# Peptides against a protein of PDB entry 4PN1: the designs that were tried, part 71

Target 1, 261 residues: chain A of PDB entry 4PN1
Amino acid sequence: KIEMNFLNKPIVPDTTKVISNFLTHYLITEPVEHVEIEAKLGTLIDLETQNRFEFPVMNETILNPEFNLRTRFESDMTASEHKYLNEFLNQAFRDSQKPGRLPFAYKHTKQVDLFYETEDNSRDKIRVSKNQSDNQVLACVKKRRVADLFLYCPNDAFDIRISISDELPVSMPSGNQQPSLTRLKDRVGYVHQEIKIDLTKTTQNDPVYDTTERHELEVEFGNIADLRDRAQKAKDGMEAPLFRRVQLFMDNVRILRREHS

## One batch from the design tools (peptide; aimed at target 1 N64 L149)

Design b1_p30_2_s1 (made by RFdiffusion4, then SolubleMPNN; its pose is not in this set)
Fold by OpenDDE base, seed 4:
Structure b1_p30_2_s1 (fold): chain B 261 residues (1-261), chain A 30 residues (1-30)
Amino acid sequence: as target 1 above (261 residues)
Amino acid sequence: SELEEQKELLEKFLKELEEWNKKLEELNKK
């Protein structure tokens, strides 16, 4: 007979604790009302070198936001990387349909996002999302980025940005307003255990710049209410449910960031 | 049957995925 450790109790990884605390802050302590929590795959770029940021660590490391590391995060990947991840997720989807597994759900959406300036000249823009096929309004929100947590992942193809956003539902812009920016989004979504994985191709026409395409992979908590409940319990001293959910989320992220062609 | 419905749904999903992959392939050729 063996035990897990000298306490014979499960130990929570420090990364899980840090992320859990981060989430708890914006779910409970300083709550964001219409919170969106997602992780994006991308690259931490050193502003000085314009190359991928190099930090003297050997594994996944949460960067301290209190320190200005002179970095930017590019939430993008090559088309080939995006294709590879799509194929990988397709296979995962197929495998999950087998007996004894929890199946993925799948959804393909094509939408256009129209961005409008606010009347009060706020830094936040209003985003109107419409279905490309029938032009039906899907959402009208004012999205504000609240906080970011960056994970430097030296052993993997991608670094990670965990973002807290506030997506406030707002009224439609007046009919006389013109969008300042239009983006086409082609998104394929995979959902497993209420964790949403989205592959998104974004096309943007800039009047000044050439048409740009972006390829993004996002992992999002699909059940915010449950997550908030878990965070509240954690704040009240019962941390295990939150830790388990964060662990699940991060494991999915870790799987994805390791996959590359 | 429920099983048949599930199979049909799966087939639809797979078709969509194939279409997506085709588009990605086309993109990569550019």
Scores: peptide ipSAE 0.016, ipTM 0.368, DockQ to the pose 0.010
OpenDDE base, seeds 1, 2, 3, 5: peptide ipSAE 0.016, 0.000, 0.018, 0.014; ipTM 0.379, 0.292, 0.405, 0.352; seeds 3, 5 fail the geometry check

Design b1_p30_2_s2 (made by RFdiffusion4, then SolubleMPNN; its pose is not in this set)
Fold by OpenDDE base, seed 1:
Structure b1_p30_2_s2 (fold): chain B 261 residues (1-261), chain A 30 residues (1-30)
Amino acid sequence: as target 1 above (261 residues)
Amino acid sequence: ELEELLEKLLEEFLKKQEEFNKKLEELNKK
């Protein structure tokens, strides 16, 4: 017989508590109405050296937002890294279809995002997403970035940005308005236990620069209502449901950031 | 069912840990 520890009870890493508190703030304390919560794989870049940031720590570390570290976050990765992750997730999908496992769901979507200026001249643009095959409108939203939490991961190929965003549904722009920017997205999406994993290739035409392509991997909480319920329970003194959900999310992120070509 | 079990076990541990910390604080005040 094997036990987890001398009490034979699960424990909670400090990282889980910090992230849980961060999420609880924007779910319950100062609630964002149409909240999106996602983690992006990328690289923390030192603005002084223009290389990957180096800090005197040896493991996954949440950076304190109160300190100016003079960094930027690049969510892009190489085409080879993106391809490797796609192959890795495809294998994980296949393995999950075996008896006794919880299966992945899979979806491949090609869409176009059209960005429009707002009438009130706000910094936030309206994004209209359409399916490339039939031009069906998928969404029309005004997205605002609310907060970020950065994880420095010295032992892995990628660092992590956890972002809180507000995705407000809005009315379609007037028929006479022209988009200020157009982006093509090729997205493969995997869902396991209501955690979404998306690989996205984004193509953008710039009038000054050549066509640019970006490769991104995102991990998102797929059930915000459930997460908000768990966060409320945590505020009421029952923390276990929230901690377990955050642990599941972070374990999936940890698996992915360790994989590279 | 596994997740429910894990949540239950975690909740029990967190309660015990809180009780222990409270007792420790009381001892440190003496």
Scores: peptide ipSAE 0.199, ipTM 0.694, DockQ to the pose 0.027
OpenDDE base, seeds 2, 3, 4, 5: peptide ipSAE 0.016, 0.193, 0.037, 0.010; ipTM 0.350, 0.708, 0.495, 0.311

Design b1_p30_2_s3 (made by RFdiffusion4, then SolubleMPNN; its pose is not in this set)
Fold by OpenDDE base, seed 5:
Structure b1_p30_2_s3 (fold): chain B 261 residues (1-261), chain A 30 residues (1-30)
Amino acid sequence: as target 1 above (261 residues)
Amino acid sequence: SLEEELKKLLEEFKKEQKEWEKKLEEINKS
């Protein structure tokens, strides 16, 4: 017989606990009604050097948000990195279709995001998303960034930002209102066990800087209701279901951030 | 397109899966 440890019980990584608590706060304690929870791959940039920040740690580390580290997070990657991840996920998709595996779902979407200023001139803009081909309205939301949790990953190609957002459905802007910003999004989406992995190419025209393109990879919890249920159970003293889901999420993130061209 | 290619692959794997299921049934029957 082989045992897991001297207690012969599963051990939850500290990272999982911290993230679980973070999520529980915004799912249960101060609940965000239309919550979106996603991790973005990117780079923690030192504001002084404009290079990737160097923390005195040797592995994945959640940064304490109470400390001003004088960093910014750049949720972007090169086209080559993005392409590599796309190829990697395509292979993962194929492999998952084999007998004995849980299959990926795949979806390719092209949309136009139109951003509108609010009547109250709030900092939060209204986003109208339309299908690029037929202009069908897909969503109209007011997105509010609620909280961020940053993971410094010195051994990997990318650092991670986990974001809590509130995507409040709102009515369409008035017909006479013009968008302040327009973005084209080309998104390749992979879903496995209700974890969504999106590769997004965003194109934006700027009068000054011409056309800008961003390449992003996002990992999102695809079943918020289930996650909220798990979080509630955790508050009630049963933490295992939440820990398991967070562990799954983070393992997927860890796989992706380790990949690079 | 990439989507079409992936769709094709999916169909191929579905066929393969059905073949495996048949093999399993044969094993279980014996």
Scores: peptide ipSAE 0.021, ipTM 0.382, DockQ to the pose 0.010
OpenDDE base, seeds 1, 2, 3, 4: peptide ipSAE 0.000, 0.000, 0.017, 0.012; ipTM 0.192, 0.276, 0.357, 0.343; seeds 1, 2, 4 fail the geometry check

Design b1_p30_2_s4 (made by RFdiffusion4, then SolubleMPNN; its pose is not in this set)
Fold by OpenDDE base, seed 1:
Formats: C-alpha cells, sequence, structure tokens
Structure b1_p30_2_s4 (fold): chain B 261 residues (1-261), chain A 30 residues (1-30)
C-alpha cells in the first residue's frame, strides 16, 4: 500500500492556491457581475530587447503584479503554430470519443464583430457579433478588462495571461451609427468537462497596415456559476472543490503551452 | 478518409455543443 505523503492527504501546489485566490477575489470578494475568465497563450515581450522576456526563474512562475517588469503580452502566434495546435486538438478530440473517455464537444463558427462608439463617449466600445452566414445577431456587449495575471513559462513554447473581464449585455446601437472597426473571426471551439478551448483566426482591415491576421488560442472556464459556487465554498472554509477545478483548468493550459511544431 | 471521419464526429457533437451552451447560459444567468 502506498500513501500520498506522511499525512496521507492531498496537497495543493502553491500555484493553484495563488490562482484560486485571484479568481475568488473577482468572483466573491469584489464580484464582477458578468465575469469572463480566460487564459490566452502568447509571449511576454521585454520592452527593452523586444525579445521574449527573461527572468531568473527555472519554471512556471506567476509574476507579481506589483512590480513593473517593463513587459508587454502578445496574444498571437504564427500560422504554423496555430495549425499545429489545431491538429493536436483534432487528435485529442478523436481520442476522447473512444470508450471509457469523456468526449469533447466541437463547434466551428464564423462571425463578424462590429465595434461602435458609445453615446456617452465612454472608453469601452460596444461590440455586436453576427453570424457571417445569415447575419444573425449573436451578442451585443460592452467588454471591460478588469484584471490580468501573467505566468512566465521559460520551459514552454508560450507564456500565459489569465484575464478577468466584465462582459455587460447592452442594447443595440442606433441604426444611424456606423461601426468604427470590423473584425472577421474564424473560431474552432472544443469543450471538455466544461472547459472551453478556442482557436481563433482574426482578420482586420487597417487603412495603414493593410489586412492583418492574428492567431489566438484561448482556454476559458465554461461554467462560471459552478466556479462561483466553488469559490464561495472556499471562502467558507471548504477549498478542495475550487482547487480541483483550478487544477483541471491549469493542467489543460499546461498541455497546450508545451505543444509546438 | 481521416478528415472525413473527423468531420462526421464533429457534426455529431456540434448539436451537443449547442445544447450544452444553452444550458450553460441558463445556469450563468442565475
Amino acid sequence: as target 1 above (261 residues)
Amino acid sequence: EEEEKLKELREEFEKKFEEWQKKLEEKNRK
């Protein structure tokens, strides 16, 4: 017989605790009403060198937001990297359909995002999302970035940004308003155990820089109500359900950030 | 052939995805 440790009880990694506390703050302590929680794969860029950030650590490290490290985060990857991840996820999808596994769900969507200025000239723009095929309105929201948590991952292909956003449903802009920006999105979505993984190609027309294309991979908590419930239980002294859910999320992120062509 | 098989599986689970989204949206509103 083997025991887990000298207490014979599960132990929670410090990374899981830190992330759990970060999430609990914006779920319970200072709650965001229409919260979206996602991790993006990308690269921490050193503003001085314009290369990938280098820090004297040897593994996955949550950066302290109190320190200005003179970095920016680029939530983009090459077309080749994006294609590789798509193929990887396709294989994972196939494997999950086998007996004894929990299956992925899959969805392919093409949408157009139209951005409008607000009547009150607020900084946040209204985003109207429409289906490209039938022009059906999918959503009309104002999205505000609330907080970010950065993970420096020196041993992996990508660094990670975990973002808390407030996505407020709003009324459609008046018929006389013209969009200030239009983006085309081609999104392939995978869902496993209510964790969403999205591969997105975004095309934007710029009058100065012509057409630009970005390639993004996002991992999102699909069930916010469940996560909020777990966070509340954690505040009440029962932390295990929250830690398990955060661990699941982070393990999926870790799998993806390690993959490269 | 492999792509065709994958396409069939995707189509099968696309409906499931949509159903899941609807249920999730309902939960998130509460």
Scores: peptide ipSAE 0.044, ipTM 0.645, DockQ to the pose 0.015
OpenDDE base, seeds 2, 3, 4, 5: peptide ipSAE 0.007, 0.021, 0.000, 0.012; ipTM 0.246, 0.568, 0.230, 0.347; seed 5 fails the geometry check

Design b1_p30_3 (made by RFdiffusion4)
Pose (drawn by RFdiffusion4):
Structure b1_p30_3 (pose): chain A 256 residues (1-205, 211-261), chain P 30 residues (1-30)
Amino acid sequence: KIEMNFLNKPIVPDTTKVISNFLTHYLITEPVEHVEIEAKLGTLIDLETQNRFEFPVMNETILNPEFNLRTRFESDMTASEHKYLNEFLNQAFRDSQKPGRLPFAYKHTKQVDLFYETEDNSRDKIRVSKNQSDNQVLACVKKRRVADLFLYCPNDAFDIRISISDELPVSMPSGNQQPSLTRLKDRVGYVHQEIKIDLTKTTQNTTERHELEVEFGNIADLRDRAQKAKDGMEAPLFRRVQLFMDNVRILRREHS
Amino acid sequence: SELAEKMTEHLDPEVLEKQKELHEEREEEE
């Protein structure tokens, strides 16, 4: 017989607790009506060296946003790093279809991105996405970035950025308006337990941009868990962000 | 803010001290 600790009850990891606080704030305390919560793989770049951020730590750590660490985030990876993750996810996809497993879901999208500027003093963009096939509109949203949280991961090829955005559905722009940006997007979507794993390849109309993003697919349920956490029963919220961060961690450690 | 206080209370003290020292060092360089 073995116990996990001298209490014999599970304990919350420090990171899971902190991220739960970050998510509960923008879900409940200062709520965002149309919230998108996603984490992207990439690289923390030191502004002076223009290289990867160096920090005297040995494990995955959350950077305090109230400190100026002179850093920016590169949400990009090589074509090989993108293909490597594609193969790994495909293998993980088929293994989930076997007996006793909760299966993956799959959705491949070939669409066009159209970005517009706003009439306001804000730096928001109006995004119009269309099918490359029939050109029917998939979405028309005004997107505002609310908050970011950076995880420096010295043991891995990637760092993590947790973004909280606000995607408000808006009406279509006028025809007599030039889009600020137009590009193709090849999004390969995997879904497991309502956690979305998106593998995107964008083509600038040339420059290519390869990304991997992991986002909560069921916000309404997550908001409910955030409410219960604010009221004391915080176990479901913790179990949720633990699953999210563990998925993000698995993909982060996958590299040649 | 309330969120910043909660995050500071739950962050690792040694790593937070290193982040504070790195922030002060780079202000002196400016």

Design b1_p30_3_s1 (made by RFdiffusion4, then SolubleMPNN; from b1_p30_3, 17 letters changed)
Fold by OpenDDE base, seed 5:
Structure b1_p30_3_s1 (fold): chain B 261 residues (1-261), chain A 30 residues (1-30)
Amino acid sequence: as target 1 above (261 residues)
Amino acid sequence: SALSKTLRELMDPEVLKLQEEMERRRRLEE
């Protein structure tokens, strides 16, 4: 008989605990009402060198938000990397359709995001998302970034930003308002066990600058209600369900950030 | 353009076909 350890009980990685606590804060303690929780693949850039940040650690490390490390996060990758990840996810999708597996769901969405300034000149813009094919309004929200947690991943192709956002549903802007910014989004979405993995190509037309393209990969909690319930249970002393869900999320993130062309 | 190819690759026809087939199968089993 083989046991897991000398207690014969599963243990929770410290990373899972830290992230779980971070999420619990914004789910329960200071709850964000319309919370979106996502991890984006990207690069921590050292503002001094303009290169990838280097920290004296040898593995995945959550950066302490209390310290100003003079970094910025670039949520972008090359077209080649994006393509590779798409192929990888396509294969994962196919493999998941085999007997005995939990299948991926797949969705391809082409949308246009229109950003509008608010009357109060707040930094938060109203985003109207429309389907490119029929101009149907998909969403109208005011999105506010609430908090970020950064993971430095020296052994992987990408660093990670976990973001807490508030997506407040709002009424459509008045017909006389012009969008300040328009973005075209081509998104392929993969869903597995209510974890959403999105590959997004964003095209932004600037009248002054050439068309810029961004390639993003994001991993999102697809069931916030369940996550909030788990977080509440954790506050009540039962942490295991939350830890398991966060571990699942992070394992998916870890798989993706390790894959590179 | 390299971008147009990438977008086409994002829409893997095989994945789409498989998804449609799986959805059809699920509907038949309900």
Scores: peptide ipSAE 0.022, ipTM 0.413, DockQ to the pose 0.010
OpenDDE base, seeds 1, 2, 3, 4: peptide ipSAE 0.019, 0.016, 0.020, 0.020; ipTM 0.445, 0.359, 0.499, 0.530; seeds 1, 2 fail the geometry check

Design b1_p30_3_s2 (made by RFdiffusion4, then SolubleMPNN; from b1_p30_3, 14 letters changed)
Fold by OpenDDE base, seed 5:
Structure b1_p30_3_s2 (fold): chain B 261 residues (1-261), chain A 30 residues (1-30)
Amino acid sequence: as target 1 above (261 residues)
Amino acid sequence: SSLLEELRKLLDPEVLELQRKLEKELEEKE
């Protein structure tokens, strides 16, 4: 018989603990009412060099937000990388349909996002999302970025930004208001164990510049209520359920960021 | 081409049908 370690108990990675604490803060301590929690694949860019940020670490590292590292995060990838990830997820989808596995669910959405300025000229814009086929309103929200946690991943193709956002449902803008920005989104979504993986192609038309395309991959907690419950339990002294959920989330992220064309 | 189109090229008809079923199921759960 073998044991996991000298205590014969599962050990939680420090990364999991840090992320769990981060999430708990915005789920329980200073709760965001309509919270969205997602990880985006992208690149930490050094503002000085305009190249990928280099830090003297050898593995996945959560950057301390208390330090200004003079970086920006670009949540984009090449079309080829995006295509590769799509193919990878398609294969994962197929494999998950086999006996003994938990299957992926799949959803495809094509939508147009219309952004409107608020009356108070706040930085937060109202986003109206419509189905591209029938113009049915899917959502009308005011999204506010609350916090970010960045993971530098020197061994992988992508770095990670975990974001806490508040998506406040709001009333539709007045009929006389014109959108300041419009974006077309073609999103392929994969759901496995209530973790959402979205590949999104965004097209934006600029009157001055040519049409620009953006390719994003996002991993999102699909069950916030459950996550909040787990976070509350963690505050009450039972951390294991939260750690397990965060570990699952991060493992999915890790799988994806390691894949490249 | 859309991401969906790429998926359809990759998947066989049986998988596509299953995918559509799963898509409907997901929509019903939301």
Scores: peptide ipSAE 0.020, ipTM 0.385, DockQ to the pose 0.011
OpenDDE base, seeds 1, 2, 3, 4: peptide ipSAE 0.014, 0.000, 0.020, 0.013; ipTM 0.427, 0.220, 0.478, 0.376; seed 3 fails the geometry check

Design b1_p30_3_s3 (made by RFdiffusion4, then SolubleMPNN; from b1_p30_3, 14 letters changed)
Fold by OpenDDE base, seed 5:
Structure b1_p30_3_s3 (fold): chain B 261 residues (1-261), chain A 30 residues (1-30)
Amino acid sequence: as target 1 above (261 residues)
Amino acid sequence: SSLSETLRSLLDPEVLKLQEELAKKLEEEE
């Protein structure tokens, strides 16, 4: 018989603890009402060099938000990288349909996002999402970025930004208001164990600038209610359920950020 | 305008086929 360790008990990675605490804060301590929690693949850019940041660490490292590292996060990848990840996820989807596995769900959405300025001139814009095929309104929200947690991943193709956002449902803008920005999104979503993985191609046409395309991969907690429940239990002294869920999330992220052509 | 643009679908034809097949199976089991 093999034991896990000398205590024969599961051990929680420090990364899991840190992220769990981060999530608990915005789920329970200072709860965000309409919380969205996602991880985006991208690159931490050194503002001085405009290249990928080089932090003196050798593995996945959560950056302390209290330190100004003079970095920015670019949530983008090349078309080839995006294609590779799409193919990878397609294969994972197929494999998950086999007997004895938990299957992926798949959803393809094409939508247009219309951004409107708010009356109070707040930095937060109202986003109206519509289905491209029939112009049906899918959502009307005011998204506020609440917090970010950055993971520097020197051994992987991508760094990670975990973001807490508040997606407040709001009323539709007045019919006379014109959108300040319009974006087309082609998104394929893969859901496994209530964790959503989205590949998104975004096209933006600026009247002044050339059409820009962005390729993004995001991993999102699909069951916020469950996550909040787990976070509450963690506050009450039962941390294991939260840790397990966060570890699952991070393992999925780790798989994806390591994949490259 | 961005609204007139046509995005290339990220959909894999094989995945689409599989989804359709699975949907049919699920309907048969209900």
Scores: peptide ipSAE 0.030, ipTM 0.415, DockQ to the pose 0.010
OpenDDE base, seeds 1, 2, 3, 4: peptide ipSAE 0.006, 0.008, 0.021, 0.005; ipTM 0.231, 0.240, 0.435, 0.326

Design b1_p30_3_s4 (made by RFdiffusion4, then SolubleMPNN; from b1_p30_3, 15 letters changed)
Fold by OpenDDE base, seed 4:
Structure b1_p30_3_s4 (fold): chain B 261 residues (1-261), chain A 30 residues (1-30)
Amino acid sequence: as target 1 above (261 residues)
Amino acid sequence: SSLSKELEELLDPEVLELQREIAKKLELEE
């Protein structure tokens, strides 16, 4: 018989604890009412070199947000990388449909996002999302970025940004307002155990810049109510449910960030 | 990509349609 350690008990990785605490803060302590929590794959760029930053660490590392590291995060990848991940997820989807597995759900959406300035001239824009096929309104929200947590992953193809946003449902802009920005989104979504994985191609027309296309992969907590409940339980002294959910989330992220063509 | 015959038999029609959609998308993107 083999035991896992000298206590024969599971050990929570430090990364899980740090992320759990980060989430708990914005779920419970200073609660964001309409919270969205997602991780995006991308690259931490050194502002001096414009290359991927080389931190003096050898593995996945959560960066301390209290320090200015002179970096920016680019939530983008090449078309080939994006395609590879799509194929990878397609295969994962197929495999999950087999007996004895929990199946993925799949959704393909094409939408247009229209951004409007707020009447209050706030930094936050109103986003109206419409389905491209029938022009039906999917959502009208004012999204505010609340906090970010960056993970440097030197051994993987991508670094990670975990973002907490407030996505407040709002009324439609007045008919006299014109959108300041329009984005076309082609999104392929995979859901497994209420963790949502989205591959998104975003096309944006800029009057100053040529049409730009971005390729993004994001992993999102699909059940915020459950997550909030788990976070509350953690505050009440029962941390295990939250840790398990965060671990699941991060394991999915870790799988994805290792994949490359 | 094609779905194996064996796997196809295990999938319900809805899932099969999703797989066909995926395959079509991949073909169009190549």
Scores: peptide ipSAE 0.019, ipTM 0.398, DockQ to the pose 0.011
OpenDDE base, seeds 1, 2, 3, 5: peptide ipSAE 0.017, 0.018, 0.015, 0.016; ipTM 0.523, 0.469, 0.398, 0.404

Design b1_p30_4 (made by RFdiffusion4)
Pose (drawn by RFdiffusion4):
Structure b1_p30_4 (pose): chain A 256 residues (1-205, 211-261), chain P 30 residues (1-30)
Amino acid sequence: KIEMNFLNKPIVPDTTKVISNFLTHYLITEPVEHVEIEAKLGTLIDLETQNRFEFPVMNETILNPEFNLRTRFESDMTASEHKYLNEFLNQAFRDSQKPGRLPFAYKHTKQVDLFYETEDNSRDKIRVSKNQSDNQVLACVKKRRVADLFLYCPNDAFDIRISISDELPVSMPSGNQQPSLTRLKDRVGYVHQEIKIDLTKTTQNTTERHELEVEFGNIADLRDRAQKAKDGMEAPLFRRVQLFMDNVRILRREHS
Amino acid sequence: SSSFPWLEALPESTRNQLTLATYNPNVSFS
């Protein structure tokens, strides 16, 4: 007989607790009506060296946003790094279809992104996405970035950025208006337990941009867990973000 | 006002540090 600790009850990891606080704030305390919560793989770049961020730590660590660490985030990876993750996810996809497993879901989207500027002093963009096939509109949203949280991961090829955005559905722009940006997007979507794993390849109308992103697919249920956490029963919220971060961690450690 | 109001949910000693939390593989909740 073996116990996990001298209490014999599970304990919350420090990072899971902190991220739960970050998510509960923008879900409950200062709520965002149309919230998108996603984490992207990438690289933390030191502004002076223009290389990967160096920090005297040995494990995955959350950077305090109240400190100026002179850093930016590159949400990009090589084509090989993108293909490697594609193969790994495909293999993980088939293995989930086997007996006793909770299966993956799959959705491949070939669409066009149209970005517009706003009439306000804000730096928000109005995004219009259309099918590359029939050109029917998939979405028309005004997107505002609310908050970011950066995880420096010295043991891995990637760092993590957790973004909280606000995607408000808006009406279509006028025809007599030039889009600020137009590009193709090849999004390969995997879904497991309502956690979305998106593998995107965008083509600039040339420059290519390869990304991997992991976002909560069921916000309404997550908001409910955030409410229960604020009222004491915080175990469901912890279990949720622990699943999210563990998925993010598995994909982060996958590299040649 | 605070530029990051969600940080008030953390102890003051932690909020005066460059890092908020570090991952430990020997701790799990589920």

Design b1_p30_4_s1 (made by RFdiffusion4, then SolubleMPNN; from b1_p30_4, 10 letters changed)
Fold by OpenDDE base, seed 2:
Structure b1_p30_4_s1 (fold): chain B 261 residues (1-261), chain A 30 residues (1-30)
Amino acid sequence: as target 1 above (261 residues)
Amino acid sequence: SSKYPWLDQLPEEVRKQLILATYDPNVSFA
């Protein structure tokens, strides 16, 4: 006869606990009203070497934000890596349509984001999102980055940044204002169990800087209300529902960051 | 004081030592 451990009870990994606590803080303790929670695949760059950050660990590690590591996170990948992930997700989508599985949903969107400076010249910009095809306004928000949590993943193709953002709905900029930045977004989105996985090709048109292209993959919690409910339960002493949801989210992230061309 | 009040997963003594040793509010992950 086999038991799970000497207590014969499930144990929660530290990674799950730390991330859960991070999320709980910005969902419940100091709640962000219009919260967006996403994980981006990318690379932690050591500012001193300009190479991928090196830390004396052998597996997935949440970096302590109290340490000043002098890093930047590049949320980008090569076109070939992006293509590989797209093919991988397409196959996962197909497999999920089989009997006995929970199916993916799929959506392809093309939008343009226009960024405007605020009247008070604050650091946060107003983003107006429109459909590329008909220029219909999809959203007008002021996005504020609230917090980041970085995961160094030495065994995988990508490191991870989990970000908390506040997307405040705001009024449209005045007609006399010109955008300081425009972004064309070609996005293919996959949704499985309310976890959103987006592959985005972004073309950025800056009036001052040259046009740049970026390839991004992000994983987002698709049901914030449910997540907030789980976080509240965790604060009330019932942590299991939150841990399960965070575990699901992170397992999806772990699958993706292992894939590379 | 910590800029990250949610960092309650570490023992208090360990956290205090880490803050004293490494925390600088003027440094960011830019």
Scores: peptide ipSAE 0.036, ipTM 0.287, DockQ to the pose 0.087
OpenDDE base, seeds 1, 3, 4, 5: peptide ipSAE 0.011, 0.012, 0.024, 0.033; ipTM 0.352, 0.214, 0.526, 0.272; seeds 1, 4 fail the geometry check

